# Ledger of designs, part 146: peptides against a protein of PDB entry 2FGR

Target 1, 331 residues: chain A of PDB entry 2FGR
Amino acid sequence: SSVTLFGIVDTNVAYVNKDAAGDSRYGLGTSGASTSRLGLRGTEDLGGGLKAGFWLEGEIFGDDGNASGFNFKRRSTVSLSGNFGEVRLGRDLVPTSQKLTSYDLFSATGIGPFMGFRNWAAGQGADDNGIRANNLISYYTPNFGGFNAGFGYAFDEKQTIGTADSVGRYIGGYVAYDNGPLSASLGLAQQKTAVGGLATDRDEITLGASYNFGVAKLSGLLQQTKFKRDIGGDIKTNSYMLGASAPVGGVGEVKLQYALYDQKAIDSKAHQITLGYVHNLSKRTALYGNLAFLKNKDASTLGLQAKGVYAGGVQAGESQTGVQVGIRHAF

## One batch from the design tools (peptide; made by RFdiffusion4, then SolubleMPNN)

Design b2_p18_1_s2 (from b2_p18_1, 8 letters changed)
Fold by OpenDDE base, seed 1:
Structure b2_p18_1_s2 (fold): chain B 331 residues (1-331), chain A 18 residues (1-18)
Amino acid sequence: as target 1 above (331 residues)
Amino acid sequence: DAAVAAQLAEQLAAELAE
């Protein structure tokens, strides 16, 4: 049996040139290269190839010392694993996000990540971004000659919002091929939610792939998110991402990523381009810098996610520039 | 070192999953 305390403290100085009022914002932000976290995990060998596990993890906000409190809402699972794979019980990443966000070269955090996993429709469910779920049961297969899969179901527990029932129910999964330099995955998910107090299904399909050429890695995502409303038209977004990363001088990594968000309900596009650099001072400590450009067209109001400084939208059709420079330390 | 690397990899994987 083992218990491990682990974490990351990632804090940065961040700047964005526009907020919702058109004013600049700057200050101390968090989670620019990696999400800051504190966790406990452990395993118990039960014999016969069976293991029990637990994982408890919460987000750390270094700028304010977790003034709003601490919880384990990042992950709070108990598991059994063996030759059959792994079964998890508890709040976690849903299988689709767990696999498909792995193709994001900016680690699903800061000003550079793929923003497709989003609440595009003002959904009233707590996890309408499609990233995590409460009351989740997950199963992950072993890798069979490269092929692997994950499946999940979250109970709604008769949660209601307005006239909508079954809010928070999730069903989804992925199939993948992971072999050497190649990774490819297809994910499908449906989550029940509410928009304007009315029942809505959040449907998601995501295709991801990456290839490591040794000297560089290429990664891509194709996603459609659709909020299917019982009353009113569907709110559909097609999101695309292409990224490249390369090691620099044995101690650094440069990353470039482009994303397009085609927001069909408002017939508006947003373009995101991010350049990132990580410099490893040690195995546990790094310096980093991110530079991101977000161009909104027409009615689009997307903003870069400078957590701790400004993560709101901008005026319709406005562009935003963001910068983060920070320290990441893992323990 | 391997444990720290594994911990970092798992942390990064968990982060990439977020």
Scores: peptide ipSAE 0.012, ipTM 0.368, DockQ to the pose 0.051; fails the geometry check
Fold by OpenDDE base, seed 2:
Structure b2_p18_1_s2 (fold): chain B 331 residues (1-331), chain A 18 residues (1-18)
Amino acid sequence: as target 1 above (331 residues)
Amino acid sequence: DAAVAAQLAEQLAAELAE
């Protein structure tokens, strides 16, 4: 048996030109290029190709030293793996997010990421963004000539909110093809939640693809989220992303990503454009900069996620500009 | 070095899974 301590500390100086009051915010933020984390993991060879594993991982907030405490809410799993693939028990990324966020060139963090994995409906469940789940059982297949899949089920444990039962129940999975420069995936998920104390199903469909041309990588996402409500109608969002990345000078990477969020329930769109640069000082340490523009139309109030500085919305129809400059260190 | 790269790759994979 082996145990590995690992982590990332990513801290930045961040600026956004507008908050909910129309004022600028600036300060020290976290997780601009990678989510800051501390973890423990290990494996045990059980013989015959079977392995046991554990993974405990929590988020680090370098700006305040985890003033609100530390937990293992990023991942807390025990697993068995072998020729059959891997079974995981415990809180983790749900299979759909684990696979489909991999097409986000901004690694689902900072001011530049695809924001489709979101609670679009003021859902009252703890994980209504569709990223993680409690009480999760996951299964991941091996890769068979490029084809792979993942499936997950999370128990609700009779959690109730208002009149809603089964809150936190998740069922979902993906199918994928990963071979050389090509990756493509389709994910489907349903999560039970509550909106306004009423039972709501969060349905999600996501298609992702990427291709590495060597000189550049292209990546794309197509997603629909639908919060199905018995009263008040469905809250549907169609999210689109297209990104490109390219190596620069052997030690750098430039990234450009566009996303569109078509928020059907409010008949409003938001456009996000982000330019990012990462400069590797070593295998473990990088400098980075992100520049993001978010244009809200009509009733849209989306804000860039400058974690540790400002992650709230803006006034309806307002645009926001964000900047992050930081250091990422992995250990 | 390979262990660090693997760790980073796993961390990035885990992050991309967020």
Scores: peptide ipSAE 0.013, ipTM 0.360, DockQ to the pose 0.051; fails the geometry check
Fold by OpenDDE base, seed 5:
Structure b2_p18_1_s2 (fold): chain B 331 residues (1-331), chain A 18 residues (1-18)
Amino acid sequence: as target 1 above (331 residues)
Amino acid sequence: DAAVAAQLAEQLAAELAE
């Protein structure tokens, strides 16, 4: 058997020009380029092409030393893998998020990422952002001539919130084609949750694609998230993303990403534009800078996710500018 | 669940076509 200790410490100086009161916030933030993490993983060869695996991973908050504690909420899985693919048991990224967030050029972290994987409806479930699930069984196929898929089911274990039952149940999966420079995927998911103590289905469909031209990469996402409420009507958000990245000078990478969040329930849009730069000092250490602009229209109150500094909303119709400058170190 | 997914796909396609 093998055991590998691994991690990332990513800490930044961050600034946002507006919070919910209209005031600026600044300080040390975390996870600006990659999510800071500590993990353990390993494999055991069981013979005959079968392997056992484990993966334990938790988030690190470098700004406060994990003052709220440490856990393995990022991933806590045991697995079997072989020619049939991989089966995982335990908390993990749900298959849909695992695949479809890979098209986000900002790695689903910091002030620049695609924010479509969100709790749009004040859902009361723990994972109503559609990113992870407890009590998850997942299966990932091998890659067959580019084609691959992942499926997952999470048990609700009779969790209730208000009058809602089956809270935390997830069913979902993706199909993908990954071949050379091309990646394309379709993801579908449903989660059971509650809004206002009432049963709600969180339905999600996501399309993603990317193409690597060598000199640049283009990536895109199309997503609909719909919280289907029995009472009060549906809360629907259509999210769109288009991004480009390019290597610079052999040691750098520039990224530009635009996202649009059409929040149908409040008839309001938000526009996000992010410019990022990563400078690799080594294979393990990088400096980075992100500049993001978020324009809320009408009743939209979205805020940039300057984790550790300010990740809340802004006043309706207000714009927010965010900056992160930091160090990422992987071990 | 599969039917819901198919419906969502169709709805998204329709909304993107408008």
Scores: peptide ipSAE 0.000, ipTM 0.384, DockQ to the pose 0.012
Fold by OpenDDE base, seed 4:
Structure b2_p18_1_s2 (fold): chain B 331 residues (1-331), chain A 18 residues (1-18)
Amino acid sequence: as target 1 above (331 residues)
Amino acid sequence: DAAVAAQLAEQLAAELAE
């Protein structure tokens, strides 16, 4: 049996040139290169190739010392693993997000990440961004000659919002091929939620791929998110991402990522481009900088996620520039 | 569920082709 305490403290100085009022925001933010976290995990060998595991992980907010409290909302699982793969019980990344966010070169955090995993429709469910779920059972296969898969089901536990009676139900999974420099995955998910108190299905399809050329890595995502409302028509967003990363000078990494969010319900696009640099001072400590530009067209109001400084929207059709410079330390 | 997935895949393919 083993127990490991682990964590990341990632804190930055961040700036965005526009908020919802058109004013600049700046200050100390968190999680610019990696999500700050504190966790406990462990495994027990049960013999015969079977292992038990636990994982408890919560987010750390270094700017305010977790003034809103600490919880294990990142992950709180017990698991069994073996030659059959791994079964997990408890709140976790849903299989689709766990796999498909791995193609995001900005690690699904800071001002540069792919923002497709979002609540596009003012869904009233707790996890309508499609990232995590409560009451989740997950299964992950071993890797069979590159082929692997993950599946998940989250119980709604008869949660109701308005007339919606299955809020929080998730079903989804992915199939993937991971072999050497190549990774490719297809994910499908449906989550039941409510919009305006009415039952809504959040359907998601995501295709991801990456290839590591050694000198550079290319990564891409194609996603459709569709909130299927019983009344009022569908809210559909097509999200596209293309990114490249390259090692620099043996201790650095440069990243460039473009994303397009085609918000069909409002016939409006948003363009995101982010340049990032990470400088490793050690295996555990890095300096980083991110520069992001978000261009909203028409009715689009998307904002960069400068956590701890400003993560709200902007005025319709406005552009936003964001900067983060910070320290990441893993322990 | 499989039918929904197929429909989504078809819709995504159609939208990507436009």
Scores: peptide ipSAE 0.005, ipTM 0.375, DockQ to the pose 0.012

Design b2_p18_1_s3 (from b2_p18_1, 6 letters changed)
Fold by OpenDDE base, seed 5:
Order: sequence, then structure tokens, then C-alpha cells
Structure b2_p18_1_s3 (fold): chain B 331 residues (1-331), chain A 18 residues (1-18)
Amino acid sequence: as target 1 above (331 residues)
Amino acid sequence: AAAVAAQLAAQLAAELAE
């Protein structure tokens, strides 16, 4: 069996011009270009084309040294893989998020990412952002002439919140076409949760596509999330993203991404635009800068996710500007 | 699940066409 220790330490100086009180926040933050992590992984060849695998990964908070502790909540899986694809058991990215977040040019990290994978309601489930699940079984197909798919089911284990008795149940999957410069995917998921102690279904549909022109990459996402509540009506959000990236001078990458979040339940939109630059000092070390602007309209209170500095909301209808400048090191 | 998926897909397509 091979065992590999791996990780990323990504730490930044971050600033946001507004918090929930309208005050600026600044300091040392984490995970601006990539999520800081520590992990162990390995594989065992079982013969006959069958392999066993394990993966244990937790988030690192370099600004405080993991003052709140360390866990393997990023991924804790055992797997079998072969010509049939891969089966995974354990906490992981759900298949829908694993595939559809790949179209986010900011890699679901820092102040620039697509924020559609969110708890858009007062969902009381631990993973109501639709990103990960406990008690997950996942299956991923091989790639067949570009076509691939992933499916997942997470057991609720009779988790109860209020009158909701199936909290944490996930069912979902994607179909995709990945061939050369083109990637396109459709993802569908339903998660059982609770809002106000009442059973709620979180339905999600996501379309993603990207094309790599060599000189630039274009990427897009279209998503609808719907928290279906028996009382108070549905909480629906339509999220849109369009991004472009280009290599700069062989050692850099520039990224520009726009997102729109149409929050139907409050008839309010938020607009996000982010400019990012990564400068590779080596294969393992990079400097980066992100500049993000978030414009909330009407009742929208969205905030940029400056992890370690400020990740809360702002006052309704307020705009927020964020900056991150940092170092990413991979090992 | 497939029926829910089909309905969601149809709804998203309709909303994107508006």
C-alpha cells in the first residue's frame, strides 16, 4: 500500500469594506486561492484491475493554527476502483458539487467563487449548501468517449430536527461530456433538511460548461436551488456565472468571473464580479491577489467569503468590496 | 428522483427561456 501525505497552506491579508454593521474588516485570512488542507491518501493494487483506496483530508486554518480543532470533514473515504469506475464510501463532496464546482474558475475558494452552492434558506442541516454529505455512497463511471457520470446517496440515519426525520438524506448525480477542450455537465440533487423545524426538500439543478481555447478558457454555470417548504412557500434562487481565464507570461493566470444571484423569495438580486491573479513562483508556491465587488440589491444581504477575516452578510442593499493578497504553498 | 429531475430540468429551461 502506498501512503502519501499532502497539503496546502494558503494564507492571505484580506480586507472587506463592510460588515453587518457597515464597518470595515481586515486581517490575516486563509484559503484565498485554494482551500488550505492536510491529507493522507493511498492505494493498494488488489490484482485483476481492482484497487483499494483511502482518502483522509481536513481543512487547515493557518491564521489561528486550527484553534477550533482538526477533522477529516473535507473527505474521509474508502474506495474500490477498476474498469467499472470507482465506488466511494464515506464523507465526501457529493457527486453534483464535485463535478459542477469544477466550472468555477476560483475553485469554490476565497472571495471570488461562485456562491450558488449555498444554504439559501435557514436550513438547519449541516450540509445544506449542497457541497458535501455524511454517510455517502458514491459511484463514478469511467470516461466512455467523453461521456461520464456520477451518482450518490447519503443515508439520513433517522437524523431528526424538529419534526423532520430524514435530515441529511441526499440523492443526486450528474451526467457529463468531457472531451479535449470541451466540458459540459448536468447535475441534479435532492437533499432532505429542516427549516424552522419542519421537513424541507433542497432541490438543485445545475448546468455547467467550459471550453479551453488554449489562449483563454471560458466557463459558465446555471443553477437553481429550491428549498421546498410546506409552510411559507418555496425559497428559490437562480444563480448564474460566467468566467474567463488566461495564462499570462507562462507563469501567471488572470481570472475574471461574474455571478448573478436572483433570490426569488426576497425578490432581490446580487451581482458579484471578481478579478484574480495567480503568479507561480514554482510548481508548489504561488502569490495571488483577488479583488471582488458584491452589489446587493433591495433585500439582499450577501457577503464575500473572506475566510478568517469576515464571511458574514452585509446590510440589505449594501455593496461590499473585498481584497485578498496571499501566498499558496502546496506540499 | 428521475421525475423530480425531469420537472426541475423543465422548470429551469422555462425560466432560462424567459
Scores: peptide ipSAE 0.015, ipTM 0.551, DockQ to the pose 0.012
Fold by OpenDDE base, seed 1:
Structure b2_p18_1_s3 (fold): chain B 331 residues (1-331), chain A 18 residues (1-18)
Amino acid sequence: as target 1 above (331 residues)
Amino acid sequence: AAAVAAQLAAQLAAELAE
């Protein structure tokens, strides 16, 4: 058996021009280009094409040295894999987020990512952003001539919040076509949660596609998230993303991404535009800069996610500008 | 699951056509 220690330390100086009080925030932040992490993984060949695997991964907060502790909440899986694909047991990315976040040019972190995978409704479940689940069983198919799929089920284990008795139950999956420069996927998920102590279904549908032209890559997402409440009506958000990236001089990458979040329950839109640049000093070390602008309309209060500095909302209808400049190191 | 998927797909299609 082999055990591999791996990680990323990503730390930045970040600035946002507005918080919830209208004041600027600045300081040392984390995970601006990639989520900082420490992990252990390994595989065992069991013969006959069967392999066992494990993966343990936690987030690193370089600004405070993990003052709140370290855990394996990013991933804690044991798996079997072979010609049939892979079965995983344990906390992980749910299949829908694992596949559909791959179209985000900002790697689902920092001030620039697609923010559609969110708790839009003050859901009381721990993972109501639709990104990960506890008690998860996942299955991933091999790639068959480009076609692939992933499925997942998470047990609620009779978790209750208020009158809701199935909190944390997840069912979801995706189908995809991945061949050469083309990727396209459809993801569907439902998660049981509570809002205001009442049972609520978080339904999600996501379409993603990308094409790599060699000189540039285009990527897009279409998503609907709907919190179906028994009382009080549905909380629906339609999220749209379009992005482009291009290599620069063999040592860098430039990224531009636009997203629109149409928050139907408050009849309010938010527009996000982000420019990013990554400069590779080596295969393992990069400098990066992100510039993001978020325009809230009407009752929208969305904020950019400057982790470690400020990740809260702003006043209704206010715009926010964010900057991150940092170092990413992989080991 | 299939019924939920079909409903979500129909809703998304309707809203994209708006």
Scores: peptide ipSAE 0.013, ipTM 0.524, DockQ to the pose 0.012
Fold by OpenDDE base, seed 3:
Structure b2_p18_1_s3 (fold): chain B 331 residues (1-331), chain A 18 residues (1-18)
Amino acid sequence: as target 1 above (331 residues)
Amino acid sequence: AAAVAAQLAAQLAAELAE
């Protein structure tokens, strides 16, 4: 058996030019290039090609030293793996987010990421962003000539909110083709939640693709999220992303990503453009900078996620500019 | 799940065509 301690400490200086009051915010933030984390993982060879595994991972907040405590809410799984693939038990990324966020060139972190995996409807469930689930069973296939898939089910455990039952139930999965420079995936998920104390289904469909040309990588996402409410009509968002990345001088990477969030329930769009640069000082240490522009139209109030500084919304129709400059260290 | 998927796919396709 093996046990590995691992982590990332990512801390930055961040600025946003507008908060909900229209004022600027700046300070020391966390997780600008990668989510800061501490984890333990290990494997045991059981023979015959079967392995047991565990993974315990929590978020680190370097700016406040985890003042609110530490937990393993990022991942807390036990697994069996072999020629059949991998079965996981415990809180984790749901299969859809695990696969489809891989097309986000900003690693689903900081001010630059694709923000489609969101609670668009003031859902009252803890994981209504569609990223993780409690009580999750997941299965991941091996890669068969490029083809792979993942499936997950999370138990609701009879959790109720208002009149809504089955809150926290997740069912979802993806199919993918990953072969050499090409990756393409389709993900589907449904999560049970509540909005205004009423039962609501969060339906999600996501298409992702990327191609690595060697000199540059292109990546794209198409997503629809739909919160199906019994009263008040559906809350639907169509999210689009297109990104490019390229290596620079053998030690750097430049990234450019555009996203559009078409929020149908409020007939309002938001446009996000992010420029990022990562400079590798070593295999473990990098400097980075992100510059993001978020343009809200009409009733849209989206804000950039400058974690540790400001991650709230802005006034309707307002634009926000964000900057992060930081250090990422992996161990 | 398949019916939900098909409906979502059809809706997405319809909206991408507008």
Scores: peptide ipSAE 0.014, ipTM 0.539, DockQ to the pose 0.011; fails the geometry check
Fold by OpenDDE base, seed 2:
Structure b2_p18_1_s3 (fold): chain B 331 residues (1-331), chain A 18 residues (1-18)
Amino acid sequence: as target 1 above (331 residues)
Amino acid sequence: AAAVAAQLAAQLAAELAE
């Protein structure tokens, strides 16, 4: 078998002008352009077109040296792959997030990403953001003339919170068309969780599309997340994203992304605009800068995700500006 | 699963039409 050690160390200086108290926060943050990670992966050819694989990946926090410890919670899978596609066993991105986050031009990290994949309802499950699951079985098809799909099921293993007895159960999948400059996908998922100790279904539907014009790329997302509660009514959020990216010379990329989060349960919207630039010093090392503006309306309290500096909310109806300047190194 | 998917799709379509 082959084993590859790989990783990314991404560390930045970050600033946000408001926290929950209305004060500015600044310092050294992590994962501004890509999530910092350490991983091991490998494959074994079993013959006949069958391969075994493993993937172990954990998040790195360069600002504190992983003071809270290291784990493989990003991915810890064993797999079989072949002409039939790939089956994965273990904690991973759920199929819906794996595919639909690919349309986020900020790579689901830093202060600029689409924040639709979120725990909108104070769900008590560990993965109520709809990004990953424990006890996951996933299947990914090959690409057939552009068409591809992925499906997943995660066992709840009788996890209980309050009166909820199926916490962590996931079922979901996507269908996609990926051909040349075009990508389009539809994802559907349901996750069992709890809110206020009561059984709650987190339902998610996401549509994504992108087109690469060569000189620029456009990308978009439409998402609904609904926490279905027996008491207190549903907590529904409609999230929208539109982004553009363009190469700058031979070594740079500029990105602009807008997102709208329509939080129906509180009748409140949040608007996010992010400008990003990446400058490649090499194939492995880049400098980057992100500038984000988040405007909350009414009861909305969303904050930019300046990981390692401040990722909390702000006061209701307040706006937040964030900056990240950092180094990304891949190995 | 199909029923949930259909319901979600219908709800999203209705909300996008408003």
Scores: peptide ipSAE 0.015, ipTM 0.578, DockQ to the pose 0.012

